# Designs tried in a protein design run: peptides against a protein of PDB entry 4A54. Part 83

Target 1, 94 residues: chain A of PDB entry 4A54
Amino acid sequence: MSVADFYGSNVEVLLNNDSKARGVITNFDSSNSILQLRLANDSTKSIVTKDIKDLRILPKNEIMPKNGTKSPSTNSTKLKSAETYSSKNKWSMD

## One batch from the design tools (peptide; made by RFdiffusion4, then SolubleMPNN)

Design b2_p25_6_s4
Fold by OpenDDE base, seed 1:
Structure b2_p25_6_s4 (fold): chain B 94 residues (1-94), chain A 25 residues (1-25)
Amino acid sequence: as target 1 above (94 residues)
Amino acid sequence: SEEENQKFIEELEKKLQESLEKLKK
């Protein structure tokens, strides 16, 4: 099983310095052994794998603090379909 | 080294797998 199989998982990472990070796994750089987490504030944290002491996957129901980022109501500006008036240039050759 | 890097990746994968197994119980 690869690290990529866990993309989108919410995890708690315990580092060797006893600090903790919580976030969603968004990417893994295998060449440099860097795990990327998206944090609750939508920032990104890069963690070197060698610095990871322990890791646990959090259950989906553990409410990541809802940064109530109100989904910006993308006002779907209805792009009015520009009716391409096909000006039929009737070049009537008489 | 590349060998050390691969070892760390395998350890990470193992930790993830073990955590998933614990979550399913």
Scores: peptide ipSAE 0.524, ipTM 0.870, DockQ to the pose 0.667
Fold by OpenDDE base, seed 5:
Structure b2_p25_6_s4 (fold): chain B 94 residues (1-94), chain A 25 residues (1-25)
Amino acid sequence: as target 1 above (94 residues)
Amino acid sequence: SEEENQKFIEELEKKLQESLEKLKK
């Protein structure tokens, strides 16, 4: 069974430095042994396989806390179309 | 080395498989 068979799985990765990462397996670079995770904030984290101490697949029902980073609503500042005030050139021919 | 890289890949695959088996129990 290849790593690719686990694409889309939610995993918790324990690193050698005792830090943890949680995310979905999105890619694996076999040439460089790099596991790519998509995190809850939609960012990606690349993990070198040699730095992995342990990992576990999370059950499907485990709601990854959506860190609701509210995407700053790009308030589309409606550029108020400058009403071209048609300056009626009142050419008063005096 | 390529050999060392393959070893790490195999270890990762093993950990994934073992984790899947534990989850199914």
Scores: peptide ipSAE 0.512, ipTM 0.867, DockQ to the pose 0.610
Fold by OpenDDE base, seed 4:
Structure b2_p25_6_s4 (fold): chain B 94 residues (1-94), chain A 25 residues (1-25)
Amino acid sequence: as target 1 above (94 residues)
Amino acid sequence: SEEENQKFIEELEKKLQESLEKLKK
């Protein structure tokens, strides 16, 4: 099988320098032996094949760590609960 | 060299294939 058969696969790449990269295989340049990964932050990382120590395909259910875009902190707008001043209308039926 | 490049490609393909096979098990 060619590398192209794995386009769209989520992979974890271990490099010779012991760094890791995770991304979707988007392209492969056979002439230059460059593997392109789309990372969780939508950036592209190019990896020279000779620098790859190991590679594994991630299960489809394994969510690529989205760069923690901080879920917009739901500004808990403390909806100041309008203190319903229950005006105790003391209806004094005296 | 072209030969060296081809070797690296084949190794990459092998690693991908082996990884896929491991997932299917």
Scores: peptide ipSAE 0.527, ipTM 0.872, DockQ to the pose 0.667; fails the geometry check
Fold by OpenDDE base, seed 3:
Structure b2_p25_6_s4 (fold): chain B 94 residues (1-94), chain A 25 residues (1-25)
Amino acid sequence: as target 1 above (94 residues)
Amino acid sequence: SEEENQKFIEELEKKLQESLEKLKK
């Protein structure tokens, strides 16, 4: 089975330095043994295969921590109800 | 070397396969 068979798989990679990366396998450079992951923030991380200590495929239902899109706080601009100042036209009779 | 590179690829493939097998269990 080739690495390409796993394209689109969500994986957790444990590196030799004990750091972890999570992402979707998007590409593999066989010539250079570089695994490319798309991370949750849509960035791409390249990992040299020799630096991989362990790897696990994550189940599809495991919600990759979507970088919480800060819902733009809709500043509810309190539309200050324009107080219709009824300008009483004082008809000055002369 | 190319041979060493191929070995690393095979190890990666093995890890992926083993992981898939674990997931199916």
Scores: peptide ipSAE 0.551, ipTM 0.880, DockQ to the pose 0.613

Design b2_p25_7_s1 (from b2_p25_7, 7 letters changed)
Fold by OpenDDE base, seed 4:
Order: sequence, then structure tokens, then C-alpha cells
Structure b2_p25_7_s1 (fold): chain B 94 residues (1-94), chain A 25 residues (1-25)
Amino acid sequence: as target 1 above (94 residues)
Amino acid sequence: EEEEKREELTKKLKEALKEELEKAE
């Protein structure tokens, strides 16, 4: 099998420096032996194959940790319901 | 069964990367 057969797979990569990267395999540069991962923040990380200590394919159900974009807390400006005081303008037509 | 398949695929990916590294040397 070729590395290209695994495009779209979600992987965890352990590097020789003991750091970890998680992402989807998007490309492999055979000339430079570089594996490209799309990360949860939609950025691309390039990993030199020689720097890989270990890797594993993640289950499909493992949701990439979506960088919790803090949904901007819509400060629900509690629209203080301006109590429209229905001023009964009693138009006294006299 | 799904975990075993994932482990097999992981092994195949590791092998594919190793082969690419050997070709680049």
C-alpha cells in the first residue's frame, strides 16, 4: 500500500522529541519524505518522516478536538424588555 | 473487529512510510 491510500485518515503522530500531533493526512511529499497533517485549527503541519517515533490511526468517531472556538458568548444583552408602559393617553376629547 | 482492522491499517501505514524513507536514502 502507498501513503496516499491513507489520505483522509485521522492519525496521532508521536515525534522523536516526545511531542504529539493529531490531524488528517492530506498529503505526502515523497521527494522530501514529508507527511502533511491538517490540524483541528485548519492549519497544516509538515512532519519529516525521520522525526516520527510512532503513529496510530484514530477511530473515525474520535472527533478531532475542535479547538473549542469559544462561541463568542453572545452577550445576550438581556434586552431588558423595555416595559412599554402603555401610557393610556386617555385623549379626553372634550 | 474494528479495532483489529485499525491496528492492521496502522501497521500498513507505518510500513508504507518506512518504504518511502528507504527510497529517499
Scores: peptide ipSAE 0.659, ipTM 0.921, DockQ to the pose 0.598
Fold by OpenDDE base, seed 2:
Structure b2_p25_7_s1 (fold): chain B 94 residues (1-94), chain A 25 residues (1-25)
Amino acid sequence: as target 1 above (94 residues)
Amino acid sequence: EEEEKREELTKKLKEALKEELEKAE
């Protein structure tokens, strides 16, 4: 099997520095042995295979821990639709 | 059964990564 067969899989990667990364496998660079993960914040993390201590495929139902980025209070700045001032071009029919 | 399949897939992924690493050496 190739690494490409696992594209779209949600994985937890334990690195040699004991840090963890969770993401979906999006790509593998064979020339550089780099595994690319899409993280919960939609960023891409590149991991050198040599730095991987362990990994596991996560269940599909495990919601990637959204780093609780506080839902930005969408201050719905209601873009006040610029009132189309219908400048009534009074075409003076003179 | 799903967990066992996931563990098997995990093993296969690890093997695939190892093979790619060995090819790059």
Scores: peptide ipSAE 0.656, ipTM 0.921, DockQ to the pose 0.593
Fold by OpenDDE base, seed 5:
Structure b2_p25_7_s1 (fold): chain B 94 residues (1-94), chain A 25 residues (1-25)
Amino acid sequence: as target 1 above (94 residues)
Amino acid sequence: EEEEKREELTKKLKEALKEELEKAE
């Protein structure tokens, strides 16, 4: 399968610096190995594949908080701490 | 079942990204 088969998927990306990005896959630049995500604020984030430590596809029901609609304060569902996604799904680039 | 499907799709996406990285090297 190609990366293009996943366009429109909502993903969480863990970077090598332990920062996280959440967004919809909009494009992939094969020449530069750059993944493009549309974020909740409608901006685009470009991520170099080499900077990706791990990623996961989010369930469709996980609505990205749109800016401005007071979605009722659904209680800060504690972003459950970085559950050390068990070593089983550790994407080793080695 | 839906969670298992998402895990499989996640694995396939990771593999696709790895293949693209290997082609660019």
Scores: peptide ipSAE 0.648, ipTM 0.919, DockQ to the pose 0.611
Fold by OpenDDE base, seed 3:
Structure b2_p25_7_s1 (fold): chain B 94 residues (1-94), chain A 25 residues (1-25)
Amino acid sequence: as target 1 above (94 residues)
Amino acid sequence: EEEEKREELTKKLKEALKEELEKAE
């Protein structure tokens, strides 16, 4: 099985420096043995295979914390319907 | 059962990475 068969898999990588990275496998550079991960912030992290201490595939239901794009709360400014009380000016024509 | 499958896939991925590293070397 090739590394390419795992493209799109969500993984947690433990590096030799004890740091962790989580992301989706997007590419593998065979010439340099570099694994590319897309992180939750849409950035790409390149990891040299020799620097990997351990790796695990995460369950599909583990929603990578999407950086909560605060959907701009469209403050639906309730347009206060200015009830323009049309004051019927009763023009009394005399 | 899903966890076992995930562990197997993890093992296969580790093996694939090891093979690629060995080829580069």
Scores: peptide ipSAE 0.660, ipTM 0.921, DockQ to the pose 0.595

Design b2_p25_7_s2 (from b2_p25_7, 7 letters changed)
Fold by OpenDDE base, seed 2:
Structure b2_p25_7_s2 (fold): chain B 94 residues (1-94), chain A 25 residues (1-25)
Amino acid sequence: as target 1 above (94 residues)
Amino acid sequence: SEEEEREKLTKELKEALEEELKKAE
């Protein structure tokens, strides 16, 4: 499968600096290997693939940005604000 | 289960990203 097959998926990304970002996959720049996420505040965050330590697709019942890409497996709800999680946050799949 | 499906899809996404990273090297 290609990265494009996952557009609209709500994901949590763990970066090499142990910070976390949550958002909906909206695009992938193959030329620069950059993953783009729509964040809680409806802004776009660009993540270089090399900076990704780990990631997971979030459950369908997880909150996603209102203006994110549609996914049949994820409920759309407007988030309060963009949030980046520290290494103190639990890393586990539901 | 739904959790197993998410784990499978997660793995597939990780593999897709890894392949793109290899192409960029």
Scores: peptide ipSAE 0.625, ipTM 0.920, DockQ to the pose 0.695
Fold by OpenDDE base, seed 4:
Structure b2_p25_7_s2 (fold): chain B 94 residues (1-94), chain A 25 residues (1-25)
Amino acid sequence: as target 1 above (94 residues)
Amino acid sequence: SEEEEREKLTKELKEALEEELKKAE
């Protein structure tokens, strides 16, 4: 399988520095080995693959806190589900 | 189960990322 097969998945990423990031996989840059996550605040975080210690795919119903940096996430903002992001990314023209 | 499926998919994602890392080296 390719990384692209997992676009839209909610993931928790553990980095080599023991910080965590949570978000939806939106893209992968093969040239630079960079995984892109959509965060709870709708921003995008880029993670270099070599910096990943571990990761897991999260349940769709799991509410995740926002994490805009490599620092641990806070309780202030909930991450939208992959389904929510998919719905918002739909483009319709009248 | 859903948990087993997520575990399987997690493994596959890890493998995919590892392959991409090898290609970039």
Scores: peptide ipSAE 0.628, ipTM 0.921, DockQ to the pose 0.716
Fold by OpenDDE base, seed 5:
Structure b2_p25_7_s2 (fold): chain B 94 residues (1-94), chain A 25 residues (1-25)
Amino acid sequence: as target 1 above (94 residues)
Amino acid sequence: SEEEEREKLTKELKEALEEELKKAE
């Protein structure tokens, strides 16, 4: 799959500096490996892929902070490592 | 389950980003 297949997905990104960003994937710059997120305040955040420690796709029906907030609020829930999770569990649609 | 599907999609996205990093090396 390509990163473009995930445009429109709402994600939470954990950065190497332990800060978090939450937003919708709007673009990916392959030349510079930069992921672009639209934040709750309609601003755009550019993230260098190498600065990403972990990420997760959020539920489609999850209510994000309303427009007008300084930045999207991220929950305190620890991000699950997809690689670790896949090693422990067998995936099913159940 | 929906949760398992989301985790699978998350894995696929991470793999796609990792492949892009390899191309830039």
Scores: peptide ipSAE 0.621, ipTM 0.918, DockQ to the pose 0.546; fails the geometry check
Fold by OpenDDE base, seed 3:
Formats: structure tokens, C-alpha cells, sequence
Structure b2_p25_7_s2 (fold): chain B 94 residues (1-94), chain A 25 residues (1-25)
């Protein structure tokens, strides 16, 4: 499978610096290995793949504010909050 | 289950990203 098959998926990303980002996958730059996420505030975050420590696809039921955020695929989940935090909390799957 | 499917998809996404990293090296 290609990364493009996951466009529209809602993901939580844990970075090597122990910060977390949540967003919908909107694009992948193959030349630079950069994953692009749309955050809950409609801003875009670019993440270098080598900086990813771990990631997970989030459940579709995550209640995000009904702001009409367009997602490119049926795998789009509404973002509940724009959480980018640098807490050293233990990574756990839901 | 829905959880098992998400875990499977997560694994596939991780594998896809890893393959892209290998291509860029």
C-alpha cells in the first residue's frame, strides 16, 4: 500500500521529542519524506517521517467540532481538539 | 473488531511510511 491510500485518515503522531500531534493526513511529500496533517484549527503541520517515534489511526467516533473541515477520503474523522503537546506521558493505544 | 481493523490499518500505514523512507535514502 502507499501513504496516499491513507489520505483522510485521522491520526495521532508521537514525535521523537515526545510531543504529540493529531490531525488528518492530507498529503505526503515523497521527495522529502514529509507527512502533512490538517489540525483541528484548520492549520497544516508538516512532519518529517524520520522524526516520528510512533503513530496510530484514531477511531472515527472522535467528536470533533462540526466545523466543516473537508477531508479528502471517507476515512476522515472529525478532530476533537488541536492537541500538540510536549508531555512526557506514556504512549498508549486506545 | 473495529479496534483490530484500526490496528491493522495502523500497521499498514507504518509500513508504507517506512518504504517511503527507504526510497528517499
Amino acid sequence: as target 1 above (94 residues)
Amino acid sequence: SEEEEREKLTKELKEALEEELKKAE
Scores: peptide ipSAE 0.613, ipTM 0.920, DockQ to the pose 0.676

Design b2_p25_7_s3 (from b2_p25_7, 7 letters changed)
Fold by OpenDDE base, seed 3:
Structure b2_p25_7_s3 (fold): chain B 94 residues (1-94), chain A 25 residues (1-25)
Amino acid sequence: as target 1 above (94 residues)
Amino acid sequence: KEEEEREKKTKELKEAIKKILEEAE
């Protein structure tokens, strides 16, 4: 099974800095180990997989929070930490 | 059942990412 099998899945990612990102998996750069998420505002967030503490697939009916910040393109090695949107730290499955 | 399947898929995704990281080292 490859990461590509999960393209289109809605996920919540918990980063090592305890920030969270929610989005749809659109791409995975295997060369750089970068996971790309499309956010609720149609922007793309790039996440270094080494920075992922945990992740979960969300139910289809879960509303994605609007993220106002664009992550640098996959060509940029410097991922700026995603600003934490204040959502309740609820990791329970619906 | 749907929650169980989602949990299974989550584990599979985590494992897929882990394998790629191990292969890239």
Scores: peptide ipSAE 0.600, ipTM 0.901, DockQ to the pose 0.686
Fold by OpenDDE base, seed 5:
Structure b2_p25_7_s3 (fold): chain B 94 residues (1-94), chain A 25 residues (1-25)
Amino acid sequence: as target 1 above (94 residues)
Amino acid sequence: KEEEEREKKTKELKEAIKKILEEAE
């Protein structure tokens, strides 16, 4: 299997600096070992594979947060603090 | 079943990336 078999997959990438990126795999540069993701804002992020700590394929139903077009300021419904669902995703490195 | 398939595909993707990194060394 090649990385190309996973083009179009929505993935979450955990980087070595503990930052996360979410996007659709659009390309892989094998010569430079660079994974390209299309983000929710339609920009492309290039990730050096050496900087990847872990990754997972997301379920199809996980809608990438569309950059909310300013839906008109409907009233301050308390965006309940995105409880950082610290999903203890036990990234079990097992 | 769907979760198991995603886990399998995730493992396959990780192995595909790992193989390319090993070939680049």
Scores: peptide ipSAE 0.613, ipTM 0.902, DockQ to the pose 0.675
Fold by OpenDDE base, seed 2:
Structure b2_p25_7_s3 (fold): chain B 94 residues (1-94), chain A 25 residues (1-25)
Amino acid sequence: as target 1 above (94 residues)
Amino acid sequence: KEEEEREKKTKELKEAIKKILEEAE
């Protein structure tokens, strides 16, 4: 069994510094022993396996805590599409 | 059953990582 068998699994990783990371396993760099997680913000976090204290596979239903990035109030600045005033060039037929 | 399967998979993943660490030493 390889780490690749767990690609796509949502995991919580506890690091030796007592920090936690949650993400989907996307890759494992065997040459450098680096586990890559895709985080809730779609960024990739690289974790050195030696720094892993513990890990667990999360249930599929556990919504990765979206870091409550306050939904940017999309001030939909309605870019008022500049009404292309089609200046009707009245070609005066003379 | 699903929780037990996740626990099993978690153990398997831990073992896979452990083997990699042991091979890297």
Scores: peptide ipSAE 0.607, ipTM 0.904, DockQ to the pose 0.599
Fold by OpenDDE base, seed 4:
Structure b2_p25_7_s3 (fold): chain B 94 residues (1-94), chain A 25 residues (1-25)
Amino acid sequence: as target 1 above (94 residues)
Amino acid sequence: KEEEEREKKTKELKEAIKKILEEAE
């Protein structure tokens, strides 16, 4: 198995400094031993493999912590159902 | 089953990284 077989996998990486990174594996630079992750904010993080203490593949259902882009408050514009008052314009044809 | 497959894949990824580190020495 090569690292390339895991491209597109969502992973959590624990670094030797006890920091964590989460992202999708997008590339591996074999010449420099650098793992590239796409983060939730669409930025790329480069990790030197020697700095990796541990890693795990995350379940597909674990939504990358989307940086809380405030879901645009769907102002549920309560579409006030404009009660189309059918104004019965009683066209009195007299 | 899905968790077991994920654990297996995790192990395989760790082994792949380990091999790269060994080849780089």
Scores: peptide ipSAE 0.610, ipTM 0.903, DockQ to the pose 0.665

Design b2_p25_7_s4 (from b2_p25_7, 7 letters changed)
Fold by OpenDDE base, seed 3:
Order: sequence, then structure tokens, then C-alpha cells
Structure b2_p25_7_s4 (fold): chain B 94 residues (1-94), chain A 25 residues (1-25)
Amino acid sequence: as target 1 above (94 residues)
Amino acid sequence: KEEEEREKLTKKLKEAIEEELKKAE
């Protein structure tokens, strides 16, 4: 199995300095020993594998706190149905 | 059961990293 099979997985990485990083695996560079994570703020963090103390896959339901990108409230502009009152002009021909 | 599957997947990911690093060497 390749690391590419895990692209898109949400992981928690414990570093040797006891700091933690959480993000989605976006790339792995085996030549340079670099694991790339996309963080919750959409930034990219490059981690050297030698600095990894431990790693775990997080559950899918653990919603990384999406920075509240306000989904543009599609203001469903209620198309006011212009009730075109067809005024029946009763042309009274006399 | 779900936690066990995540642990299994985590192990596979770690193994994949080690294998690819070894091949680059």
C-alpha cells in the first residue's frame, strides 16, 4: 500500500518537540522525507518524517473546525412572482 | 470496532511511509 492511498485522510501528528499538528494528508515526498498536511486554516504544513514521534488517523466525523467560512448564504432571492395581473382591458365596443 | 479499524489503518500508513522511504534510499 502506498502513502498516496491515504491522501485526503485526516491525521494527528505528534512531533518530537511534543507539539501536535492536525490536518489532511495532501502529499508525501519520499525523496526528501516530507509529509504535507493541509491545516484547518487552509495553510500547508510540511513535516519532516524524522521529526514525527507518533501519528494517528482521526475519525471521519471529527469535523476539523472549519474556520467558519460563511457559506455564502445564497440569499434565495425569492423571485417575487410578479403576478402580472393581466388587466383584461374589456374594450367595450359600442 | 471502528477504533480498531482506525488503528489498523494507522499501522498501514506508518508501514507505507517506512517502505517508501526505504525505496528512496
Scores: peptide ipSAE 0.667, ipTM 0.927, DockQ to the pose 0.527
Fold by OpenDDE base, seed 4:
Parts: structure tokens; sequence; C-alpha cells
Structure b2_p25_7_s4 (fold): chain B 94 residues (1-94), chain A 25 residues (1-25)
């Protein structure tokens, strides 16, 4: 199999310094030994493979910890349903 | 079963990384 077959997979990477990174695999550069992840904040992290101690594929349902970017409270502009007041323009033809 | 399949996929990913690195040498 190719690493490209796993593009879009959510993974957890354990680094040699015991730090962890979580993200979606977006690219792999075998010539430079770089695995690229898209993180929850939409930034890109490049990881040198020699720095990887371990990795695992995460379940699809594991919500990337969304950095609490407050979803802009879509002010649900309550689309006030413009009550189309059917103004019964009673055209009195007199 | 789902965990086992993820473990298999993880193994395949690790193998794919190793194989592509070897080909690039």
Amino acid sequence: as target 1 above (94 residues)
Amino acid sequence: KEEEEREKLTKKLKEAIEEELKKAE
C-alpha cells in the first residue's frame, strides 16, 4: 500500500520527545522523510519521520479537538419569517 | 472488530511509510 491511500485519515503521532500531535494526513514526502498533518486549527504540521516514536489511526468519530475557536455564534439571525402580511389589498372597484 | 481493523490499518500505514522511505534511498 502507499501512504497516499491513507490521506484524509485522522492520526495521533507520538514523537520521540513524548509530545503528541493529532491531525489529518495531507501529504507524505518520502524524499525528505516528512509526514504532513492538518491540525484542528487548520494549520499544517510537518513531522520528520525519524522523530516519530509511534503513530495510530484514530476513529472517524473522534472529533479533532477543535481548538475552542468559538464557533462564531452564528447569531441565528432569526430570519424573522417576514410574516408576509398578505395585505388583502381589497381592491374595492367601485 | 472496529478496533482490530484500525490496528491493521495502522500497521499497514507504518509499513507503507517504511517502504516508501526505503525506495527514496
Scores: peptide ipSAE 0.668, ipTM 0.927, DockQ to the pose 0.551
Fold by OpenDDE base, seed 5:
Structure b2_p25_7_s4 (fold): chain B 94 residues (1-94), chain A 25 residues (1-25)
Amino acid sequence: as target 1 above (94 residues)
Amino acid sequence: KEEEEREKLTKKLKEAIEEELKKAE
């Protein structure tokens, strides 16, 4: 299986510094060990794989709030912005 | 069931990353 099979998947990445990033997988550069995510603000974040502590695929219904398009009131669980969740939040797959 | 499928897909993604990194070495 290739990482390319997961392009377009929404993921949460836990970094070694205990910060979190949420975004859609847009690219993977195996030669440079870089995972690329598109964030809710339409910016791109490049993450070095060695800095990844853990990652998970998010439910499809967690629509990242795109700026401006009122997609209908499906339970927009506000993907809370990358708040530096302090080290105490137990990484539990709810 | 949906959570179990997401866990399975997450595992597959992690494995795919690891395998592609190994091929690039």
Scores: peptide ipSAE 0.665, ipTM 0.925, DockQ to the pose 0.643
Fold by OpenDDE base, seed 2:
Structure b2_p25_7_s4 (fold): chain B 94 residues (1-94), chain A 25 residues (1-25)
Amino acid sequence: as target 1 above (94 residues)
Amino acid sequence: KEEEEREKLTKKLKEAIEEELKKAE
């Protein structure tokens, strides 16, 4: 199972500094150890995994970011791959 | 039951993060 299977899931992240972040998982960069969340204000927060104290998947009924795909209903075993909104990181390698 | 399933999914997510981090190393 990959982290990508959880893209679109609404999560609460507890950081080592005891701050909390809530958002939808949009990306995971394993090479840089960065978890990206889309927050309720539609901003993106990058979290370094080493700073994560705890993480939990939130129920669908909790306030999801407006553009957050409904966390896959726990009932459908098919984690429907949230349509990878390929944010085409047009990394224009020029 | 729903909470238990979310807990299982949470565990799987944590494991997936850990596994991918290990593979990147």
Scores: peptide ipSAE 0.633, ipTM 0.925, DockQ to the pose 0.537

Design b2_p25_8_s1 (from b2_p25_8, 11 letters changed)
Fold by OpenDDE base, seed 5:
Structure b2_p25_8_s1 (fold): chain B 94 residues (1-94), chain A 25 residues (1-25)
Amino acid sequence: as target 1 above (94 residues)
Amino acid sequence: LPPWVTPKSYTDESIGEALQKSLEL
């Protein structure tokens, strides 16, 4: 299971310094072990996972201020298959 | 409120498992 399975979920994190952070999971950097949360003020907080003591997903039914997470419109960029026009220059040797 | 879950480690998989566990507990 990956953190990516929970993108868009509201999480509360208890840090080792006993502070709490609450936000929507937006990204996880596996290389650097960083969890990114979008906060209520639309700012982004980066949390180093080593600083996490405990975490929990918050239930959806609590009136979280719907910051209108615009569902990223999956612009299906139709990758137009660049038809490689193989211009066979038939060099007709006359 | 759901219970607090302590991750077993700080990898992507471990954090993911902790998040899932927090939904089940």
Scores: peptide ipSAE 0.695, ipTM 0.940, DockQ to the pose 0.553
Fold by OpenDDE base, seed 1:
Structure b2_p25_8_s1 (fold): chain B 94 residues (1-94), chain A 25 residues (1-25)
Amino acid sequence: as target 1 above (94 residues)
Amino acid sequence: LPPWVTPKSYTDESIGEALQKSLEL
């Protein structure tokens, strides 16, 4: 069994300092024994496995606090096509 | 919530096994 089998799963990690981390497993660095989690704010947290006290897979149906990633309303700034008002300056030669 | 699982070691295999165990409990 490998951590790679659980890529994309939500995990909660209890650290030795009694802090908790929750995120999606994105990578495991076997050479350095580092677990990488994507957090709710889309940042990546690297956890040294020696700092892990306990862990658990969270069920898919757990309402991850969706930090409402406000889908950036791509305000498509409709570049109002600069209507080149060709103001024909009629030079009235008096 | 699922139970906490303590990994036996900090290797890829041990963490993987702990993750699997957490799903079976």
Scores: peptide ipSAE 0.709, ipTM 0.940, DockQ to the pose 0.523
Fold by OpenDDE base, seed 3:
Structure b2_p25_8_s1 (fold): chain B 94 residues (1-94), chain A 25 residues (1-25)
Amino acid sequence: as target 1 above (94 residues)
Amino acid sequence: LPPWVTPKSYTDESIGEALQKSLEL
């Protein structure tokens, strides 16, 4: 199993210095053993894994502060189907 | 709150396993 399997998950990390970090997993540098988190302020925090004491995935149902990424209101412009008014001009020859 | 999981090592695999375990507890 790889950290990449959890990209986009919200994680809480307890560090050896008893500090905590919370964020979305965005990357793992396997060469340097660095976990990257996107924080609530959209900044990136790099954590050296040797400094990790404990970790846990936070449940999705916790109201992550919705960074209001405004779901682009797809204004579904309902293309009003142009009703082709076929005005049959009946030319009465008279 | 979910339980804390201690990774066995600091490798990609070990951290991945710890993350998975945290979802199962």
Scores: peptide ipSAE 0.711, ipTM 0.941, DockQ to the pose 0.616
Fold by OpenDDE base, seed 2:
Structure b2_p25_8_s1 (fold): chain B 94 residues (1-94), chain A 25 residues (1-25)
Amino acid sequence: as target 1 above (94 residues)
Amino acid sequence: LPPWVTPKSYTDESIGEALQKSLEL
């Protein structure tokens, strides 16, 4: 079983210093043994696995307290796809 | 809330196993 199997899952981590972190698993760095979480405020927290005392997956139905950060208004900047007008110069050689 | 699970080690596999165990309990 790999941490990658749980990407996108909500996890709560109890650290050795008795602090808690909660977030969505976004990455695991095996070379450095670092677990990356996206927090409710959309920041990323990197946790050294050696600092982890306990962990648990939270059920999907648990309403993560939406810290009311206003969903940034997706200014849909309509990237106008530059229609490359392929001017087919029909070179009619008659 | 699901139970707390203590990882056996700090490897990818061990953390993955701990996560899986937390869902089974």
Scores: peptide ipSAE 0.710, ipTM 0.940, DockQ to the pose 0.579

